# Ledger of designs, part 329: peptides against a protein of PDB entry 3S8F

Target 1, 157 residues: chain A of PDB entry 3S8F
Amino acid sequence: VLTLFVAVPSLMTAFTVAASLEFAGRLRGGRGLFGWIRALPWDNPAFVAPVLGLLGFIPGGAGGIVNASFTLDYVVHNTAWVPGHFHLQVASLVTLTAMGSLYWLLPNLTGKPISDAQRRLGLAVVWLWFLGMMIMAVGLHWAGLLNVPRRAYIAQV
Target 2, 166 residues: chain B of PDB entry 3S8F
Amino acid sequence: DEHKAHKAILAYEKGWLAFSLAMLFVFIALIAYTLATHTAGVIPAGKLERVDPTTVRQEGPWADPAQAVVQTGPNQYTVYVLAFAFGYQPNPIEVPQGAEIVFKITSPDVIHGFHVEGTNINVEVLPGEVSTVRYTFKRPGEYRIICNQYCGLGHQNMFGTIVVKE

## One batch from the design tools (peptide; made by RFdiffusion4, then SolubleMPNN)

Design b2_p30_1_s2 (from b2_p30_1, 18 letters changed)
Fold by OpenDDE base, seed 3:
Structure b2_p30_1_s2 (fold): chain B 157 residues (1-157), chain C 166 residues (1-166), chain A 30 residues (1-30)
Amino acid sequence: as target 1 above (157 residues)
Amino acid sequence: as target 2 above (166 residues)
Amino acid sequence: DELLRLLELVYSSSVAMLLLAALMAVEALS
């Protein structure tokens, strides 16, 4: 039971980011309980990418709690569950954050803004990446719960 | 203006932190419930046991595959299993249905996996350490052992079989 | 077993929460 307290710092960080997003959305004119979400700059891939990464991090974080539990980890360890977990954490959050950082960094380093075409392409890339990662992650987690082994080309199901 | 903004941020943070705490309690409750109710199907991890991987093939209970299955009681057996590059011994492992089987698994070379299909047996096998798994096979038949830890070029072909006899 | 059922429940609940979040996002964007 006490092992789950390891999740406290991570949750605090995640929800602090969420608080920052809410504040930003409200500063941009968003109103209501959820209306602030629309006010966020969804037309900017530098914003969308890391936010999508954060969304993917939610189930990944839940998986982290599971993996940290001695009893629950026994069930999921070295199954397809594990790749599902780290693809959410690394290939989604970290990778999308890196992509988003690129969309911010390059214009700032070069002193040249990205074109509208580049912006739209960037949006397409990050959304498609997120969608693909979510499909794969759900499949891997599901397979893991069915006891599909990690690092094997065969399974009982 | 800065003061107002700061106050607003703090309010939002407090709300989200409260939500975070609530979610944490939900997870804790789930874990606590699992620990309190899940006792019958748990395979005990056992005590830390060590063995010399350089001699495990020459002497001791793992040395002779023909003597790997040891009856320790009327309906209890200990099976000394070696996971090696690239296979398992004994192979097949023959055990009776309904008997309590204690697997003592170790490796003479590198880290391997011991994943038994159709069961919840899934452990890593480290050279120099003995993994202990207790299981009772309720259904007769063949159960495939899969190595789910990369162990070299032949990893993908490393399989074993447990034969449960009626 | 009960453990697998609980894991499934945790996973399903997590997915449900994500779906709810998505629905709320769609509503906010409409």
Scores: peptide ipSAE 0.018, ipTM 0.713, DockQ to the pose 0.187
Fold by OpenDDE base, seed 5:
Structure b2_p30_1_s2 (fold): chain B 157 residues (1-157), chain C 166 residues (1-166), chain A 30 residues (1-30)
Amino acid sequence: as target 1 above (157 residues)
Amino acid sequence: as target 2 above (166 residues)
Amino acid sequence: DELLRLLELVYSSSVAMLLLAALMAVEALS
């Protein structure tokens, strides 16, 4: 019940964020249905990190709804599916958002902009983090669907 | 300037919010449809049954592992299983192939899991409650029971076996 | 069972969406 209740405002927030991104992209010269995406500041880790987090959150959110369903949860409960869901929500969205926030916060607190090298390193970090999390999450969800148990070091498959 | 930006933001937000509301109804409808039509293959939960975990080892159908498997019909059995720290009883659980097995599972101590590999049997076992699971083993052999709910230091070694006889 | 198939479909769809997003990201970064 609580999960489904939270899902509603979360979806609204997600689409509101999408609206903000579209607006920002269009302000930066993007036009058309998808041109605004290209116009977004993909060279800024403070931007890229939370956006990647949001992308990972989409399947995670869908999984949350699955986990909240008694019927559907029976199939996935206490399987590797659950850790997969957790890592999409916490280790991807929350963590990447925190990482991105630091890339914004520290320069503003110190009054010193990040160097180009730091920027490039930051981009590498957040993209690699996202990639690793997606690999792990996909693997865990797949394993879960194959009925690999959670909290066990052995499995039939 | 700020006014223009504000209006522009509001316009996009209103559009996306309208879309989000529409999609919300679609998702709710989809979930409702899924729940209504795709319930096959799920083991139905039995009625809520309660037991005293402090006495379940001493009296009642779980007290004697040798009497845990009870034939209730020509091709029907009830198996009274205890999940405890750290194992299962009886162990092994011996049942015939093709028979309808009703597992009555409870715990005398803490919460455990009852996950039977190669099957869709996957339930949590709570002290004071009886978990009921119905299953028919179509293939003979050994099926491993895994505890998938952390229950203490020996959790990782908590296994049982179901032996299905021809 | 049908439920498992549905979950697989949801999972596959999610993966497809991520792949599409990745393609869009590559395009955006190029």
Scores: peptide ipSAE 0.026, ipTM 0.698, DockQ to the pose 0.151
Fold by OpenDDE base, seed 4:
Structure b2_p30_1_s2 (fold): chain B 157 residues (1-157), chain C 166 residues (1-166), chain A 30 residues (1-30)
Amino acid sequence: as target 1 above (157 residues)
Amino acid sequence: as target 2 above (166 residues)
Amino acid sequence: DELLRLLELVYSSSVAMLLLAALMAVEALS
């Protein structure tokens, strides 16, 4: 019960962050139900990376609930599902947040803004990272549901 | 300022709260789907049982692989399995088709996995603890046992076989 | 076996992307 209760504050945090993003987008001139999304600074890798991490965190968080459930964990435990979950949480959210932080931090530390080329390269890096992680994570979750074992190089399926 | 920003953010929270609740129901639905499709025939956990890993090889029901399969009823067997670095005993495990098999699995050394392909048997094996799994093999043939918990240099080659006889 | 092949492809692709990302990061920081 206590373990699953973690979902409550996590969800509260999620919608609070989302509300902050909507506020920011609307401050930047976004209008309508979805126009605020387009108004967000998608040209800044320091912004894009953490946001993509948050997007990956959504299915990862759902998987966390599954993994924490006694009955559901029986199905997915020590299968490819678990690495799939980890790659959404650590390799996506944490890593992308770290990457985004660096894109903000380094210009400030050096006192020099990033060039346009560096900015574009940064965007490419974070998007490719995110897409790669999503492909891998989806594949791992799918394999896990097919009972492909974790830490094994062979499987029946 | 902080107050103005806070007030503005709160204005959007109502919508996002509703969305969050909707997503919560989506998650519940996904969990329900997973349960409905993947939890059929879940094997209940047995009682916590302890054993001395330092003597389990020398004496007791795990000591002799030739006596590891014990018939406990007309169509019921208990199989005492050791997972060790790096293999399983007995190997192969021979059981009849259609019989109710109770696996009693433990380890004399380190933590191992016991994942039986083609079944929902998937447990970790801890030294000093006995894992109990009940299963009935409906199809004859060979079922591979895979160690899915890292146990050392030979982990990747640690396999066993269950032979289900007609 | 087919699923394993797919997994190998996914892993290989992921590793390749990671390496590419690392190289791009190094280039960007140089």
Scores: peptide ipSAE 0.017, ipTM 0.698, DockQ to the pose 0.029
Fold by OpenDDE base, seed 2:
Structure b2_p30_1_s2 (fold): chain B 157 residues (1-157), chain C 166 residues (1-166), chain A 30 residues (1-30)
Amino acid sequence: as target 1 above (157 residues)
Amino acid sequence: as target 2 above (166 residues)
Amino acid sequence: DELLRLLELVYSSSVAMLLLAALMAVEALS
C-alpha cells in the first residue's frame, strides 16, 4: 500500500519532467509530435545522461509496481527479476543522473566548458552505459520470469 | 496563462502515461504467459504460523526427518522441511506423483531460500516462521532444491532433492 | 485446477494493477 502511494506521485513527477522536456524542445524549434525530441540538446552529456536514466526508470518503475503487488511478487521474488529491477533503478537512473550531474557541475565549478573531446567521450560513455544496462536488465527480467533464481550460480531453466 | 500551461502539460503527460502502461501490460502478459505454460501449479497455503527456532530441531514435526512426510489424506501429504546451514532435511524428500503436497518449511538458524527447480516453488524461509506452499508434482523424477537467499559461506552449495515417485 | 487458480490470480492481479493505473492516470490528468 505504501509503495503504491509513492508510485502515484512518482509517476506524476516523471510526466511533469517529460512535459518540461517537450516544452524545452519546442522552444528550441522542434515541431510535430516527435520533432521536439530531436530539438533537445543531445550533444550535451549533462542532458543525455539523466534523460537516459529516466528512460530506464520507466520499465524499472513498472517493475516496481509488479514487485509491490502481493500476488505478482510470489512469481518474481528472489528471482533474477529483482536484480533486473535494481539495475534499472540504481545502476541506470541514479548512476546516469549522477554522471549527468558531474558533467554539469565540473564546468560550473571551474568556470570553463568541457573540451569537445571530453564532450564526445562523455556522450559515448553514457550511451554505452545505457545500452549495456538495458541489455542486462532485459535479460535479468526475462530470466526472472523463467524462474532463474538470484544469488545462485547454477539454475535449471 | 497558468491554466493554459496546465492543459498543455496534461496532454504531454498522457503520452508518457500510455507508454508506461504499455510496459506494464507487457510485463503482466509475460507473467501470465509464464504461469499459463506451467504443467503444475503452486499456491501459497496456510496462515501465519510461528515456531521457536531454538527448539524446532529437538521437538515437533521437524525434529525427525524420518517422519517428515506425513500422509494427511487420500493423495494428500504434508512435508515438514528444515532449511539450515547448509542443507535441507529430509534429503531426499520422497513424495508420490500426482499427490497434493503441502510443504511446511522453517529454519533453525538464519534466513534461507527454498527454490525448487523445474517448478515455481520459491519461498523465503525465516527462522520463527513457517512457510507453507501447496504443490502437485505431475511429472515423476528428481527436483533439486536450491537456496536463493544468502545464508553464509556455504550458501552456494546448499542443495536438496525432491524425489517424485510414480 | 491449480493452473486455473494461478491464472485467476494473475488475472485478478492484472485487473487490480490496471485499476490502480487508471486511478493514477485520472489523478495525473485531472
Scores: peptide ipSAE 0.012, ipTM 0.641, DockQ to the pose 0.087

Design b2_p30_1_s4 (from b2_p30_1, 19 letters changed)
Fold by OpenDDE base, seed 1:
Structure b2_p30_1_s4 (fold): chain B 157 residues (1-157), chain C 166 residues (1-166), chain A 30 residues (1-30)
Amino acid sequence: as target 1 above (157 residues)
Amino acid sequence: as target 2 above (166 residues)
Amino acid sequence: DELRELLELVYNSSIAMLLQAALMAFEALS
């Protein structure tokens, strides 16, 4: 009955994080409706990684609502749709957040700052990871809607 | 200070809530599309039916695979299917084209899947519970049953067949 | 100030709940 109520805390978290990002961007000099986005530190992989994770988490969260719906779950359950959802939630948000945390934590633990080369490499890694994850996730969700089964080596052919 | 920052952050939340409302309609549209295009031909049952998995092989409608297909009316059948490690019975399941088929599926051992290729039939099969799916095969031929829930070492080879006769 | 923050929290939570209710209603009707 109240199964979908589980989405409320997640939505509240999403709103808080988004508000925090806007606040941070405006503190950094961003102005206007969207200017605060450009003002965020996009040159720092410790920032970019978790933000990209959040972007992947948005469609993943929408999918979570689908998966929690009785009628819709009948359509998508145990199909390729489900691992598509997992990869957005775990392999995107959690993993990218971990990557971002590492980019901050390791320099602080060692006392050695990240070099410019390492920074650029880090940016490349997280962007490529995000791109690959989005491609895979779209493919898995698409396959799931075509009723390709999960945990099977064969497709619906 | 931290308190001031907190209040400032809260001020921006209202704007983002408005955005979320707009996105809600997008999600609803996508959900509606999915339902309209992917639920046709399958009627899931919502009634919970229990069975004893320890005796289901010895007594009851699942005990004899030769009597698993029961005609319940004109052009209506009930098929009692067991999903077990590692296969299905009866195998093959033979049903006529155009008939309304009610699958009643259970397991004597562990959780299995019942995924029929070429159809929207896709349910989990739990020991002690009966999964019920209603479907009408419009095209004759062979339909493969796939287990899409991990059930042990032989999971990847667990298949069955539904033969739809003209 | 504390009251204002509480009211804002209640407001935001209410909106979130309304969104959730809409989704639940759609599910029930579909």
Scores: peptide ipSAE 0.006, ipTM 0.714, DockQ to the pose 0.027
Fold by OpenDDE base, seed 3:
Structure b2_p30_1_s4 (fold): chain B 157 residues (1-157), chain C 166 residues (1-166), chain A 30 residues (1-30)
Amino acid sequence: as target 1 above (157 residues)
Amino acid sequence: as target 2 above (166 residues)
Amino acid sequence: DELRELLELVYNSSIAMLLQAALMAFEALS
């Protein structure tokens, strides 16, 4: 009965982060319903990386509810669905946040700003990482629903 | 200014709360769709049943693979299966087509998986606990059992077979 | 069983959202 109340702190965090992003975008001159998004610093890989991680975390969070549900988990447990969920949570959000943190940390530790070439390369890396993670995650979730087993090199389908 | 900023954040949070409520219904719809297209097919399980993993190989219904398949009634069987490092017994498991099969699965060593391809049978097998799964094979043929829980160096080769006879 | 789980999901999620709304309202009034 109270199982899903475990998700309350995460939901509260999601609301706060989203609100903070909107506030930041509007402070940067964004206007309208979506203009604040464009106003965010999309030219900075230290910003883009964790934001892309958050985007991947949304479907992953929904999957977490499925995985925590007794009857629904029966469908997906120990199938390719589970590693699909992991790659949305760990390999996307956590990893991209780490990448973003590094893009911020290194310049601060060295006292040298990153070059424009390094910045562009960083943007390419995080966007490609996100794209790859989304493709793989969709594939794994789909395979899981087709009853492809986890931790096996063979499958019926 | 701190108060002003706080109030501004709250205003945006109200909007996102509304969005979240809307998305709740979207997610519920998606779950409903998934259930409709990929039915969970809940398999009734028995009550909690325990067994001593240290003696399960020596005595009891799991001790003799030749006696593992027990007819319990007309067109009803109980199959006592051991999942161990690294295989299943009996192997193959032979059952008739159309019969109601109750699998009683346990492990003498570590946690294993019992995933039967072509079916919705997918359970973890814990030492000291008996997993009960009820299933009726409608099609004759061979069904592969896969261990989907890492159980050691030989995990990748841990397979079994269920042979359904006409 | 599936229906029960779905209903429980709806129920718990709704309560979670209401709790969030209540907390926000409390902050707004304080």
Scores: peptide ipSAE 0.013, ipTM 0.715, DockQ to the pose 0.075
Fold by OpenDDE base, seed 5:
Order: C-alpha cells, then sequence, then structure tokens
Structure b2_p30_1_s4 (fold): chain B 157 residues (1-157), chain C 166 residues (1-166), chain A 30 residues (1-30)
C-alpha cells in the first residue's frame, strides 16, 4: 500500500524528468522517436551519471511493485532479491546521482572546468559503476529467485 | 517563458505517462509469471492469529515439542514450531512424505526467520503472531531451516531440520 | 487467493496511475 502511494510522486518526477530530457534533446537537434536521446550530452559525466541512475531505478521500481505484493513478497522476502532491489535503488540511482552532482559541483566550486582527461575518466567511472551495479543486481535478484537467503552465509543452491 | 516551457514539457509527459502505464502492465505480467513459477507447493494461509509470547513455552500447542506434530487428517498434519534464540523447536521436525503440512510458527522472544531450503517456505516470525504456511513435501530427505532475520549473536548458527520420511 | 492478490495489485496500481494522471491534468490547468 505504502509503496504504491509513494510510486505516484515518483512517477510524476520520472515523467517530468523524461519530458525535460526529450525537450532538451529536441532543442539540441534531435528528431524522431529516439533521435532526441542521441542529441543529449552523453559526453558529460554530470549528465550521464544521473541518467544511468534513473535507468537502473526502472527495474528497481518494478522490483518495488513485486515487493509490495503480498503473494510475491512471500517468495522474495529475506532472500538475495531484497539486497538486489536495494542496490538498484541506493547504489545505482542515489549514488550515481551523487556522483553526477559532484561532476557539476566541483567545477563550479573551484571555478575551473574539469580537464578533458578528467571528463573521460569520469565517464569511464560512471559507466563502469553502472555496469557493475547492473551485474550485481541481476545476480542478486537471480539468486533470490533461486531461494538464496538473505543474512545467511550458507545456501543449498 | 517558464510557463511556456512548462506547458511544452507537460505535453511530453502525456506521452511518457501512457508509456509508463503500458509498462505497468508489463510489470504486472512479470509478476504473474513469477507467481506462477515460484509459488508451486506453497500456500500461505495468513489469518491474523495472535499468541502471548510470554506463555507460549509453558502452555498451548507449542509447549511440548513431542506433541508439536499433530495429525489433523488422513494425510494432513499441523506442526507447531517455535523459532527462538537460537534454534527451532521441535528439531528435527519429522513429517511424512506427500502429506499436507500446515506449519504454525511463532516466537517466544525476538523476530526470527523461517526459511526452509529446497522449498519456497520463507516467513518472518514475529513474537505474538502466528505465521501459517502450508506445504507438501514431495521428496523425502532432510530440509534445513535457516534463520534469515538477524536475531542476535547466534543468528548465523540458528538452524533446524525437517526430516521427511517415506 | 494468489489470483485475487494479483488482481488487487492491478487494481491498486491502476488507481495510482489514474490519480497521477488526474494530478497532472490539474497541474496543467492551474
Amino acid sequence: as target 1 above (157 residues)
Amino acid sequence: as target 2 above (166 residues)
Amino acid sequence: DELRELLELVYNSSIAMLLQAALMAFEALS
């Protein structure tokens, strides 16, 4: 119940962000159904990181709905599924958003732009982080479905 | 200008809303699939049932582990299980293969987990509440019970065993 | 029971989405 209620504001935010991104992409010359995506500033880690966080949040949100189901919660509760969900929400969205914020904040605080090398490194970091988080999250969810328990050092599977 | 921009953004939001609604149904479909594939053999019988955790060890169906397994029908049993710091009672739990088992699980102390390996039995056990799980063991053998809720210093060693006899 | 739970989830989720749509509409009109 609570999850579904919280989902409403979250979805509103998601829609607004998505709409803003589409609008921005189109302003940058993107056209068509997906062309606006390519037009977004993918060379800026301050942009890429939060967006990747949002992308990771989508399956996490789906998992939230699953966890909110009494029937399915019986299956996944206190299994590795739950940490998988948490890592998508916290270690993906929150962390990547924080990382992205830093890539914006530091140049503004210092008054100096980041070097090209730093920019490229930043991009590598956020993409690798996202990739790693997705691998771990998928693994944890899969393990959870295979009945690997949470908070236990032993599993039969 | 801000209003104009906002209006433009809202126009795109309508499309994204429709997309999100569609995705919602996709998620529901995935839930249905998961339900169909991962709930076989487990029927959670959840009626609100409460007990006094302070007396559950002294009186009632949980008081005597020797009487914990109760035959309720020709091929039906109820097992009254206590999850406590740090173990399960009775231990082992002996049940017949192919019988419908109704587990009635409660705790006299703190919150514990009741996770049976090899099954989808996985419930959190709260003091003062009775968790009810229905399951039929199709294969004989030993099934380990794992506590998957932190319950103290001995949590990691809190195990039980269900022995399914032919 | 499982089916009923699923249907309830569908119902609740749908209502939530409709509520959001309504909120967006009100926001657009205000």
Scores: peptide ipSAE 0.020, ipTM 0.687, DockQ to the pose 0.070
Fold by OpenDDE base, seed 4:
Structure b2_p30_1_s4 (fold): chain B 157 residues (1-157), chain C 166 residues (1-166), chain A 30 residues (1-30)
Amino acid sequence: as target 1 above (157 residues)
Amino acid sequence: as target 2 above (166 residues)
Amino acid sequence: DELRELLELVYNSSIAMLLQAALMAFEALS
């Protein structure tokens, strides 16, 4: 029960970040229910990378609640579901945040902005990374629900 | 400036929380629908039971694999299983089809996994603790037991078999 | 007791499935 209470501050943080993004988008001229999303700086890999990480964190967080629940964990524990979860958390959120941080940090350290070619390449990298992680995560979670064990080289299905 | 931003963000946060609440009700409704239309098998777990891993091989119900399967009722059995480095005993575990089987699983050495393919039996086995799983095999045949918790150099080869007889 | 356990298992499994479905849908749309 106490473990599940950890989800509360996590969700609050997530909604706070989302609220901040909406505020930023509206400041940039976005209007309507979804127009603020389009107004965000999607042309900057330093922005896109961590945002994609946050998007991956949403399903990962949902999985975290499942994994932390005593009764729900019985369904998914030590299956491919678990690797699916932490790949979303580590290989998506943390990794993409690190990538985004580098895209911000390097220009600041060198005192020079990134070139347009570097910017486009950066966007391609983070989007492709995100896509690959989502495909892998879906596969792992699905396999987990099919009772594919982790830490085993063989499986029934 | 910070105060204005905070107030604005708070308003948006309330909106997102309201959305979350709405989605919660949607999910509850979907769960209610699923419960009304679907059923599932049950694998009840027992209460926490402790044993001495240093003596479990020498005395007690796990000591003799030939006596590991105990009939406790007309169609009820208790199976005392040891998960060890690197295998299971008894192996194979022979049980009748349609009988209620209570597995009492423990380890004399390190933590192991007990994952039975073709079933939803999947538990960790801790030295000093008895894992209790109740299951009824509806189909005869062989069910492979897989260790899904790393337990040493021979982990990848640690398998067992449950044979369900007609 | 058995009925209660059954209902609990069904409930928990349903939640897991719904969460997984939502996850898959989200990932597919992302």
Scores: peptide ipSAE 0.018, ipTM 0.705, DockQ to the pose 0.077

